# Peptides against a protein of PDB entry 8YVU: the designs that were tried, part 167

Target 1, 39 residues: chain A of PDB entry 8YVU
Amino acid sequence: PQLCYILDAILFLYGIVLTLLYCRLKIQVRKAAITSYEK
Target 2, 160 residues: chain B of PDB entry 8YVU
Amino acid sequence: TWLTVLKKEQEFLGVTQILTAMICLCFGTVVCSVLDISHIEGDIFSSFKAGYPFWGAIFFSISGMLSIISERRNATYLVRGSLGANTASSIAGGTGITILIINLKKSLAYIHIHSCQKFFETKCFMASFSTEIVVMMLFLTILGLGSAVSLTICGAGEEL

## One batch from the design tools (peptide; made by RFdiffusion4, then SolubleMPNN)

Design b2_p25_1_s3 (from b2_p25_1, 15 letters changed)
Fold by OpenDDE base, seed 5:
Structure b2_p25_1_s3 (fold): chain B 39 residues (1-39), chain C 160 residues (1-160), chain D 39 residues (1-39), chain A 25 residues (1-25)
Amino acid sequence: as target 1 above (39 residues)
Amino acid sequence: as target 2 above (160 residues)
Amino acid sequence: as target 1 above (39 residues)
Amino acid sequence: DELLDLALLFLLLVLQLFFLLFQKN
């Protein structure tokens, strides 16, 4: 049971990090698309 | 300004509503397939006995589908239909929240009364499982209600 | 405790899916950057 | 595609909130 809670915490942290990275990547894709359209 | 923002997110809200409905339906079907709720002592699964996962999912699904169709076709009659469906879904969501809160209280009371120190006892396990599922369903219902209310506001704004 | 393990499985699956999507998006960003550099 | 991305992001946020609630419990 203790291992399960530890795993939940790790997976939760991983989910938060992935969400932040995904948001950053999405912003980069949008910026790249805008720059490509202006050319 | 808020209405314009909501209008841009109508499709997203509709999809969210459908997704919430599907998840609720899935939980309901899984619980019903794995557990014979009729033979479980107590009111731990009162929300399931009331059939909330099923009828709630149906209401949310219909509301979400109508909202998506209304947005795509931009027809006045569809907007009115979507508004009605979203209103009905909002009412259903509110009722569902009430049922789930009652179920949660009963489940927590059961856990407290039996002093579930031994999680391996079948009754304590079932009560804990019920509590977790009810919390999940409560969260999903709140999300569904939020989407339905948002869609209702959007639909009302389009009629004005 | 058993529900915790089920939650872990769901979170794990979610993490895998997000990782795959992130990788795909990252590859797309890189391809877009290369295409923009060649112009 | 943008809608799908937004939906996925929303789902992630919902899942995170759900896990936070379960950890608190």
Scores: peptide ipSAE 0.484, ipTM 0.787, DockQ to the pose 0.083; fails the geometry check
Fold by OpenDDE base, seed 4:
Structure b2_p25_1_s3 (fold): chain B 39 residues (1-39), chain C 160 residues (1-160), chain D 39 residues (1-39), chain A 25 residues (1-25)
Amino acid sequence: as target 1 above (39 residues)
Amino acid sequence: as target 2 above (160 residues)
Amino acid sequence: as target 1 above (39 residues)
Amino acid sequence: DELLDLALLFLLLVLQLFFLLFQKN
């Protein structure tokens, strides 16, 4: 049971990190697309 | 300004609504398939007994689909249809929220009354499970309602 | 506790899907960067 | 594609909220 909660915490943290990274990556893609359009 | 933002996000809101509906439907089907809700003591699954996950999911799905189609085809009749569907979905969502809140209260009351110190007791487990599922469903319903309302407002703004 | 394990499974699946999507996005960013460099 | 990305982000947010709710309870 304690291991389950620990796993939940880890998975939750991983999800948050992935979300942040995904957002950053998406912003980068958008910026790159805008830059390519201006050229 | 805000209406313009909503219009730009209309497709996203529609997809969100469809996704919410699908998740709700999935939860409903899983719970109904795994658990015999009719034989569970108490009303801890009252929302499921009412069939909310099913009809609510249908309404949200239809609304979302219509919204997406309306946005893509940009036809007036589709916009009106989407508006109507989203309105219906909003009503359904509100009703669903009410049902889920009632279910949640009953579940929490059950846990409190029975002093579920022994988490592994079947009844307490079911009540806890119900609470968790209902909370998830409630959250999904709120999201669906928010999307439906947003789409409704957007559609109404387009008609004006 | 059993619900915790079910949640873990869902979170795990979600994490996998997000990881795949992140990888796809990362590849897209790389391709965009390469294209911008060639211009 | 952009819509899918947005949907994914939304789903992530929803999942995070669920986890927060379950942790709180």
Scores: peptide ipSAE 0.498, ipTM 0.797, DockQ to the pose 0.101; fails the geometry check
Fold by OpenDDE base, seed 2:
Structure b2_p25_1_s3 (fold): chain B 39 residues (1-39), chain C 160 residues (1-160), chain D 39 residues (1-39), chain A 25 residues (1-25)
Amino acid sequence: as target 1 above (39 residues)
Amino acid sequence: as target 2 above (160 residues)
Amino acid sequence: as target 1 above (39 residues)
Amino acid sequence: DELLDLALLFLLLVLQLFFLLFQKN
C-alpha cells in the first residue's frame, strides 16, 4: 500500500506533464491550421 | 526487411537503453540510501547485494552511448565497437534477469512462509517492497536486453 | 489501500487515453506538414 | 523532437506495463 501511494504520486506527476505537453502540441496544431487557412 | 526497421530504430533503442540504465541506477541508489540492505534478514534483496543495479546500469549506459555514437558518426570502427558493447550488455542483461528471477522467487517464498496477511509487519513490508522493485527491475532489464540484442543484430547486419 | 488501487486504475486509463490522443495529434501534425510541403 | 516523442510514448507504454503488473499482483 505504501508503494502504491508512491506510484500514485509518480503517475500523477507524469499525467500532469503529459497533459501540459499535449496542450502545447494541441495549441501548435491549432496555430498551424490557422496559418494554413490564411494562406 | 526487419533489418531496415531495426536500423531506423537504432537511435531510439540506444536512448531507451540509456534511459533504462538510468532508471535502474536511480532505483539502486534510492534503495541503497533508504534501506540498509546488509541488515535485512534473508535474500530478499540478493540482486541489490550483488550490485546489479550499478554494474548493469553502467553496461547498459556504455552500450547505449556507443550505439548512439555509432549511428551518428556511421564509422566502421564504431560499428564494431558498438557490436562488442551491445553483446557484452546482452550477456549482462541475461545474467541480470537470472539474478532478478532468483530474487523474485526468494521474495515470494518469504511472503508465503510468513503468511503476510498483516502488511504492517516490517519483514512483510520489505518482502513486498522487494517484490515490487524486483518486478520493475526485471521488466526494465528485459527491455534493455531487447534493445541490446536488437542493436547487436543491427550492427552485425551492417558488417555483412 | 483500496483508494490507491482505484486511483492507479484511473491514472492508468488516463495515461492510455492521453497516449492515443497524442499519437493521433502527432499524426495530424505530420500530415499537415506533408501537405504544407507539397504546396 | 520526433525521437523525444517516441521516447515519451515508449515511457508511457513501460509505465502502463508496470501498472498492469502491480495491479495483477
Scores: peptide ipSAE 0.489, ipTM 0.791, DockQ to the pose 0.103; fails the geometry check
Fold by OpenDDE base, seed 1:
Structure b2_p25_1_s3 (fold): chain B 39 residues (1-39), chain C 160 residues (1-160), chain D 39 residues (1-39), chain A 25 residues (1-25)
Amino acid sequence: as target 1 above (39 residues)
Amino acid sequence: as target 2 above (160 residues)
Amino acid sequence: as target 1 above (39 residues)
Amino acid sequence: DELLDLALLFLLLVLQLFFLLFQKN
């Protein structure tokens, strides 16, 4: 049971990190698309 | 400006509403299939007994679908239909939140009354499980209500 | 405790899906960067 | 495709909120 809660915490942290990274990448793709459109 | 933002996000809100509805239906069907709610002591599953996961999800699903269709076709009759459906879904969502809060209170009260120190006891386990599921459904219902209200405001703004 | 294990399974599946989406987005960013470099 | 991405992000946020609530309880 204690290991389950630890695993939940790790998976949750991983999910948050991936979400942040995904958001950053999405912003980068949008910026790249805007820059390409202005050229 | 706020109405313009809501209009741009209308499709997203509709998709969110449909997704919320589907998740609620899935939880409702799973709980009803796995647990014999009728034989569970107390009203710890009162929201399920009331059938909220089913009728609430149907209202949210219809509202979401109509909102998406209305946005895509941009026809006046569809906009009015979507507005009506979203209004109905907002009312249903509010009612659902009330039912879920009542269920949550009963579930928590049950846990406190029975002094559930041993979570592995069947009664305490069921009460704890009910509490967790009801909390999840409450959050989903709040999200669905938020989307339905947002879509209603957007639709009303288009008619004015 | 049993719900903890179910949550772990859901979070694990979510993590896999996010990883796949992140990889796809990363590939798109790389392609956009290459295209921008060739211009 | 952009809406799908936004929907996925929203779903992630919802899942995170649920996880936080389950950890608290």
Scores: peptide ipSAE 0.488, ipTM 0.792, DockQ to the pose 0.091; fails the geometry check

Design b2_p25_1_s4 (from b2_p25_1, 14 letters changed)
Fold by OpenDDE base, seed 2:
Structure b2_p25_1_s4 (fold): chain B 39 residues (1-39), chain C 160 residues (1-160), chain D 39 residues (1-39), chain A 25 residues (1-25)
Amino acid sequence: as target 1 above (39 residues)
Amino acid sequence: as target 2 above (160 residues)
Amino acid sequence: as target 1 above (39 residues)
Amino acid sequence: DELLELAILFLLEVFNNFFLLFLSN
């Protein structure tokens, strides 16, 4: 049971980090697309 | 300025509202499929017995869809319809919050009265599960209400 | 405790899906960067 | 489609925050 809660915390943290990274990457893709359109 | 920001995010808010509604429906469906709420002792699933996950989700879905359609078509009659739907969804959300709070209180009271130290007992597990689901639904309802209110403000601003 | 395990499964699945989406997005960014460099 | 993705991400973030709240209790 304690391992389950620890795993939940780790998976949750991983999910948050991945979400942030995904958002950042999406912003980068948008910026790259805008830059490509201006050229 | 705030109105302008809300107008820009109107589609996002509408989509968020629809997604919130879908999640609520999913929770309702899962609970109804796994549990026979009618045979559960107590009022730990009072919100589910009231059908809130279903009718609330329907209201939010309709409101969100109408908001998106209204924004896309930009027709005066659609704006009015969206405003009405969002207002109705806001009322539904408020009612849902009330029901969920009552359910949460009952669930917590049940846990306290039965001194649920043995989590493996079916009744205590169900009460805890109900509490968790109700809290999740409460958060979703708050989000849906926020989106509906925001869309209502946007629609009202467009009519002025 | 049982809910914890169910939540772990959901979070794990979510993490996998997000990872796949992130990888796809990263590949798209790389392809866009290569295309921009060739122009 | 992009807006939908953003909405999904937002909902996931909210869900995650809610989950953290549960873990903190």
Scores: peptide ipSAE 0.531, ipTM 0.820, DockQ to the pose 0.083; fails the geometry check
Fold by OpenDDE base, seed 3:
Structure b2_p25_1_s4 (fold): chain B 39 residues (1-39), chain C 160 residues (1-160), chain D 39 residues (1-39), chain A 25 residues (1-25)
Amino acid sequence: as target 1 above (39 residues)
Amino acid sequence: as target 2 above (160 residues)
Amino acid sequence: as target 1 above (39 residues)
Amino acid sequence: DELLELAILFLLEVFNNFFLLFLSN
C-alpha cells in the first residue's frame, strides 16, 4: 500500500516532466517548420 | 488591462470549459457504469445522484462552444448568447460546488464514524472512492466556474 | 488502497502514451534537422 | 489546435496536482 502511493507520486512527476518536454519539443518542431518554409 | 487579457484568452477559456465538461461527463458515466449508486447506503454519492456531472457538463459545454463561436464570428447576437450561457454556467458551477462540498463532508463524516482502518471493507472503500471522485469533480467544477466567470466578464465588457 | 492501484494503472498508461508521442516528435525533429542539413 | 493542446495540458496538470493532493492525504 505505501509502495502504491510512492509509485503514484513518481508516475505523476514523470507525467509532468514529459508534458514539459513534449511542449518544448513541439515548439522546436514548429520553429523548424517555419524555417524550412522561409527557405 | 485584465479585460484585455481575458479577451485574448477567451478562446482558450472556452476550450478549457469544454474539456472540463467532457471530463466531468466521462467521470459521471464511469461511476454510473461501475457503481449502482441507488443501492449504496448513505449520501456518499449525493452529487452523482443529483446528476451534477451530466447537467453541469452540458452547461459548461454549451457555454464553451458559444464562447468559441462568439470569438470567431464576432457577431453581437453571439456575444449576447455567450454571455447568457456563461452566466448560466457560472450559476451551475456554483451550485455544483455547493453540492460537491456537501457530498465531501458527508463522505468524510462517514469515514470518521466508521473508523475506516480496514480499507478492505466494502463500505469504507466506497466512501474513500466517493471522496476521491468528489474532490476531482470539485476541482474540475472550480476550473469550469473560473472559465465561465472570466468569459462572462469578457462578454459583459463587449456589451458595454 | 485498491483505488491507488487503479490510479497507478491510469498514470502508467498515460506515461506510455506521452512517451510514444514524445518519441514521434523527436523523430520529426531529427528528420527536419537532416532535411535542413542536406539543403 | 494549439490552444486545445494547451488546454489539455493545463487540465492534465490540474489533474496531476489533484492526484498529488490525494497522495499527500
Scores: peptide ipSAE 0.531, ipTM 0.820, DockQ to the pose 0.098; fails the geometry check
Fold by OpenDDE base, seed 5:
Structure b2_p25_1_s4 (fold): chain B 39 residues (1-39), chain C 160 residues (1-160), chain D 39 residues (1-39), chain A 25 residues (1-25)
Amino acid sequence: as target 1 above (39 residues)
Amino acid sequence: as target 2 above (160 residues)
Amino acid sequence: as target 1 above (39 residues)
Amino acid sequence: DELLELAILFLLEVFNNFFLLFLSN
């Protein structure tokens, strides 16, 4: 049971980090698309 | 300025509302399928017994769908309909939050009374499970209410 | 404890899905960068 | 489709935040 809670915490942290990275990457894609449109 | 921002995000809010509703419905169906709530002693699942996951999900789904349709068609009658549906969904969400809070209090009280040191006891397990599910439902309801209120404000702004 | 395991499964699935989406987005960013470099 | 993806991401973020709150309690 303790291992399960630890795993939950790790998976949760991983999810948050991935979400932040995804948001950053999405912003980069949008910026790249805008730059491509201006050319 | 706030109204303009909300107007741009109406579709997003509508989709969020629908998704929230679907998740709530899924939780309700899963709990009902896995657990026979009628045979559970106590009011630990009072929100489920009241059918909140079902009717709440329906209200949120209808509100979200109407909001999306209203935004896509830009028709005055649809805007009014969406506003009404979102208002109804907001009221339903508020009621749901109240029910869930009451259920949460009962669940916590149950855990305290039985001094659930032995998690393996069926009663303690059910109480903990109920608490977790109710908290999740409460969160989803808050999200749904937020989206519905936002959509209501947007709709009201369009009528003015 | 059983709920913890269910939560672990959900979080694990979520992590996998996010990872896949992140990978797809990363590939898109790379493709966009390459296209921008060729212009 | 992009909006749906954004909505899913938002829901996931909210879910994660909720889970954190639940774990902290």
Scores: peptide ipSAE 0.529, ipTM 0.817, DockQ to the pose 0.082; fails the geometry check
Fold by OpenDDE base, seed 1:
Structure b2_p25_1_s4 (fold): chain B 39 residues (1-39), chain C 160 residues (1-160), chain D 39 residues (1-39), chain A 25 residues (1-25)
Amino acid sequence: as target 1 above (39 residues)
Amino acid sequence: as target 2 above (160 residues)
Amino acid sequence: as target 1 above (39 residues)
Amino acid sequence: DELLELAILFLLEVFNNFFLLFLSN
């Protein structure tokens, strides 16, 4: 039972980190698309 | 400037509201299918007994859909309809939050009264499960309310 | 405790999906960077 | 749609944050 909660915490942290990274990448793709459109 | 940002995010907020509504409906249907709420002692599932997951989700879904349609067509009648729907959804969300808070308090009180040290006991397990589900639903309802209020403010700003 | 295990399963699935989306987005960023470099 | 994907990501993030709050209690 305690291991389950620890696993939840780890998986949750991983999910948050991945979400942040995904958002950052998405912003980068959008910026690249805008820059390409302005050229 | 703040209104401009809200207008740009209106479609996103509408989609968020619809998704929140769908998740609430899914949770409601799952809980109703797995648990016989009518036979559960006490008011641990008072929010479910009140049917909040269903009617609340419907209101949020309708509000979100109307908001998206209103934004896409940009017609005055649709804007007014969306504003009305979002206002209704905001009221429904507020009511839902109140119901969920009451349910949460009852569930927590039940856990404390019965000194649920043994979570594997049926009553304690149900109370704990109810508490977890109610908290999740409360969170979803807060998100839905936030989106509905934001859409309402955006729509009101367009009418002014 | 049982809900913890269910949550673990959901978080695990979410992590996999996010990882796949992240990989796709990363590939898009790389393609955009290559295209920008060729211009 | 990109907006739908963003909305899903946002909902997942919020859900994750809420779950963290649950775990913290």
Scores: peptide ipSAE 0.531, ipTM 0.820, DockQ to the pose 0.089; fails the geometry check

Design b2_p25_2_s3 (from b2_p25_2, 18 letters changed)
Fold by OpenDDE base, seed 4:
Structure b2_p25_2_s3 (fold): chain B 39 residues (1-39), chain C 160 residues (1-160), chain D 39 residues (1-39), chain A 25 residues (1-25)
Amino acid sequence: as target 1 above (39 residues)
Amino acid sequence: as target 2 above (160 residues)
Amino acid sequence: as target 1 above (39 residues)
Amino acid sequence: NLQFLLLLLAFLLSLGVLLDKLLAE
């Protein structure tokens, strides 16, 4: 049971980090698209 | 400067805040769906019984959304209004996260009090599981608070 | 323990989905960067 | 309890869609 909880914590943290990174990349793509449109 | 970096990441921080709130809501929903909290004796899930993850996350989400909208509306006539709205949103978000943290601390305290050394008992297992969920939510709320504080600093910096 | 395993499975699935989305987004960012460099 | 759960789920889904729209803009 303890190992399961540790794994859950790691996976949860990983999920959060990935989601944040995904959001950052999405914002970057949007910014790049806007910059390309203004040129 | 740190302020410039924060301004560049302001939209990201707002999204992070909303996401954190959504995750908290998801955890609350999962707990409510899997466990009939009403049938659980004790105050282990008192925070969930109060619906705190729901209303707390809603307030935090609204705050984050307002912050993002305020940042996106970069119209000259709306600059002052947007700045004000962003600052207000950041403050509201920070307050919401603070309340959530307090509630999570309370929930964790109750779980620790109920923690039995004999992990094999069903009640002890449920308490342990609840503790883990609360810890995860607490971590999320800390992240949300960090984002809210960052947004607040950005808003304050724009006013200076 | 059953709840822990269920949570683990959900988090794992979520992690995989996020990883795929992240990869797709990263490719989009790269394409956008290349397009901006060619202009 | 079930109705409340369904309402909560609907709200979460709506929030997710809203987040997606916000990120897509």
Scores: peptide ipSAE 0.555, ipTM 0.843, DockQ to the pose 0.103; fails the geometry check
Fold by OpenDDE base, seed 3:
Structure b2_p25_2_s3 (fold): chain B 39 residues (1-39), chain C 160 residues (1-160), chain D 39 residues (1-39), chain A 25 residues (1-25)
Amino acid sequence: as target 1 above (39 residues)
Amino acid sequence: as target 2 above (160 residues)
Amino acid sequence: as target 1 above (39 residues)
Amino acid sequence: NLQFLLLLLAFLLSLGVLLDKLLAE
């Protein structure tokens, strides 16, 4: 049972990190698109 | 600036808020379907008795929807409406957290008083289940509050 | 206890979906970078 | 109790559909 809660915490943290990375990538894609349009 | 980043993610935050609301409603529905809260003795389900999963989810859902609509239409009146809704949702979230904390304390007290060594006792099982659900709802409420506050900051920045 | 395992399953699924989305975005960023370099 | 549950279920379904529309746009 305690291991289950630990796993939940790890998975939750992983989800947050992935969400942040996703946001960063999305911003990068947008910046790249803008730069390509200005050229 | 951080404000610019938040504005770009406003739709995402709104969707997150709606999702949080839906999950809260799902949990509320499951609890209500499995358990007859009205017949349960004690205050272990005080948050459910207060109807928090319902009204809290409604506030978060409305706030998220308004935020998305405001972003899409880019109208001044919608921005103000979204700001108001997000503020209301933030207040609702804070109230919800308070209710959930109180419920959690009562549930823990119940477990302590009854010395729930026998997990198979119906009362102890119910108290444990309630505690787990309340904790999950608390996390969801914190996430919802975070999104609502972020949206409120974004809306305030647009009015300036 | 059982709820913990259910939560683990949901979080695991969420993590997989996010990972797939991240990979797709990463590919898009790479394509955008290549296009910008060719200009 | 059953009526309330059905109403809640209907509300949840409506929210799910709305979310789907919002995400599709």
Scores: peptide ipSAE 0.517, ipTM 0.806, DockQ to the pose 0.074
Fold by OpenDDE base, seed 1:
Structure b2_p25_2_s3 (fold): chain B 39 residues (1-39), chain C 160 residues (1-160), chain D 39 residues (1-39), chain A 25 residues (1-25)
Amino acid sequence: as target 1 above (39 residues)
Amino acid sequence: as target 2 above (160 residues)
Amino acid sequence: as target 1 above (39 residues)
Amino acid sequence: NLQFLLLLLAFLLSLGVLLDKLLAE
């Protein structure tokens, strides 16, 4: 049971980190698209 | 193509938010159906007593639905509405997290006070169960908040 | 304990989906960067 | 308590139907 809760915590943290990274990457893609349009 | 990708992402976030809301409602309903929270001693189900699974799920559901509708219709008024709804959902999510943390602290305190050496004792079992449910609800609330914030940022970006 | 395992499964699935989306987005950023460099 | 539960169930069903409509469009 303790192992399960630890796994939940790790997976949850991973999910949050991935969400943040995804948001950052999305912003980068948008910036790149804007820069490409201005050229 | 990038706009299409962004729209797909918004839809995915909206769906995720709705799904999170539905899961929260399901948990709330199951707990209320199986357990008479009013007869349970202590504040181990304080989040349920506060009705968080209900109002939180409503906010997340509305936010997610509005986000999906806004994405599909691509109307300026819907974008603003979605942004407002997502902002409200983000606030609701933050409040929910706070409530759940308080509930978790109370539940843990209850477990500590009763020195639950015997897991099969009714009180200890209920406290443990409450803790598990609250932790799950906390995770779901954080996921919902993440989706709502993401949708808010996307909506704000469309208005700029 | 059973709920913990269910949560693990959901979080695991979510993590996989996010990872795939992140990979796709990363590839798009790379393609955009290459296209910008060629211009 | 039963009345509240029934109301909650009705609300959940309504949300499910609404979700289905939104996904179908």
Scores: peptide ipSAE 0.514, ipTM 0.822, DockQ to the pose 0.050
Fold by OpenDDE base, seed 5:
Structure b2_p25_2_s3 (fold): chain B 39 residues (1-39), chain C 160 residues (1-160), chain D 39 residues (1-39), chain A 25 residues (1-25)
Amino acid sequence: as target 1 above (39 residues)
Amino acid sequence: as target 2 above (160 residues)
Amino acid sequence: as target 1 above (39 residues)
Amino acid sequence: NLQFLLLLLAFLLSLGVLLDKLLAE
């Protein structure tokens, strides 16, 4: 039971980090697409 | 550059805030439907007795909706309204976190004092359930506060 | 305890989905970067 | 208690509909 709560905390943190990384990567894709369109 | 990134994610942050509010309301309704909180002795459900899942969710929902509308219509009056609502939601979120932390401490103390080894005991079950719900609500409130603060910063940047 | 396990399952599924999306997006960024370098 | 629960349910449904409209626009 205690391990379940610890796992929840770890998974929650992982979800937040992945969301941030996904947002950053999405911004990079958009920037790359804009740069490609200007060429 | 940082402000520009936040502006681009404003709609996403607003949606996240509304979603957080809806989840909080769902938990509130489930708890109220299953348990008669008014008849439960002790401070195990202090956050629910204070009505936080309801008023907090309302503030977050209004803030998120105003943020989305402000971004879409790009009107100056909506930007000011959104900034005010997000600021109010940030304050409400901070207060909610404080209440939830206090509730969590009381619930954990109750479990420790009664040495709740048997899950099937009514009092221990209620304390453990309260702890689980409060922890979930705390995480959701932190997410909501983060979104509200981010939206507030975006709105402030547009007014400058 | 049951709620904890349900939350773990949801968070785990969310983490897997985000990881897959992140990998796909990363591949797209790499392809875009290669295409930009060839121009 | 039942009346309060019904009011709360009605409010939640209204919020869900509002959210759906906001996301559809």
Scores: peptide ipSAE 0.508, ipTM 0.799, DockQ to the pose 0.056

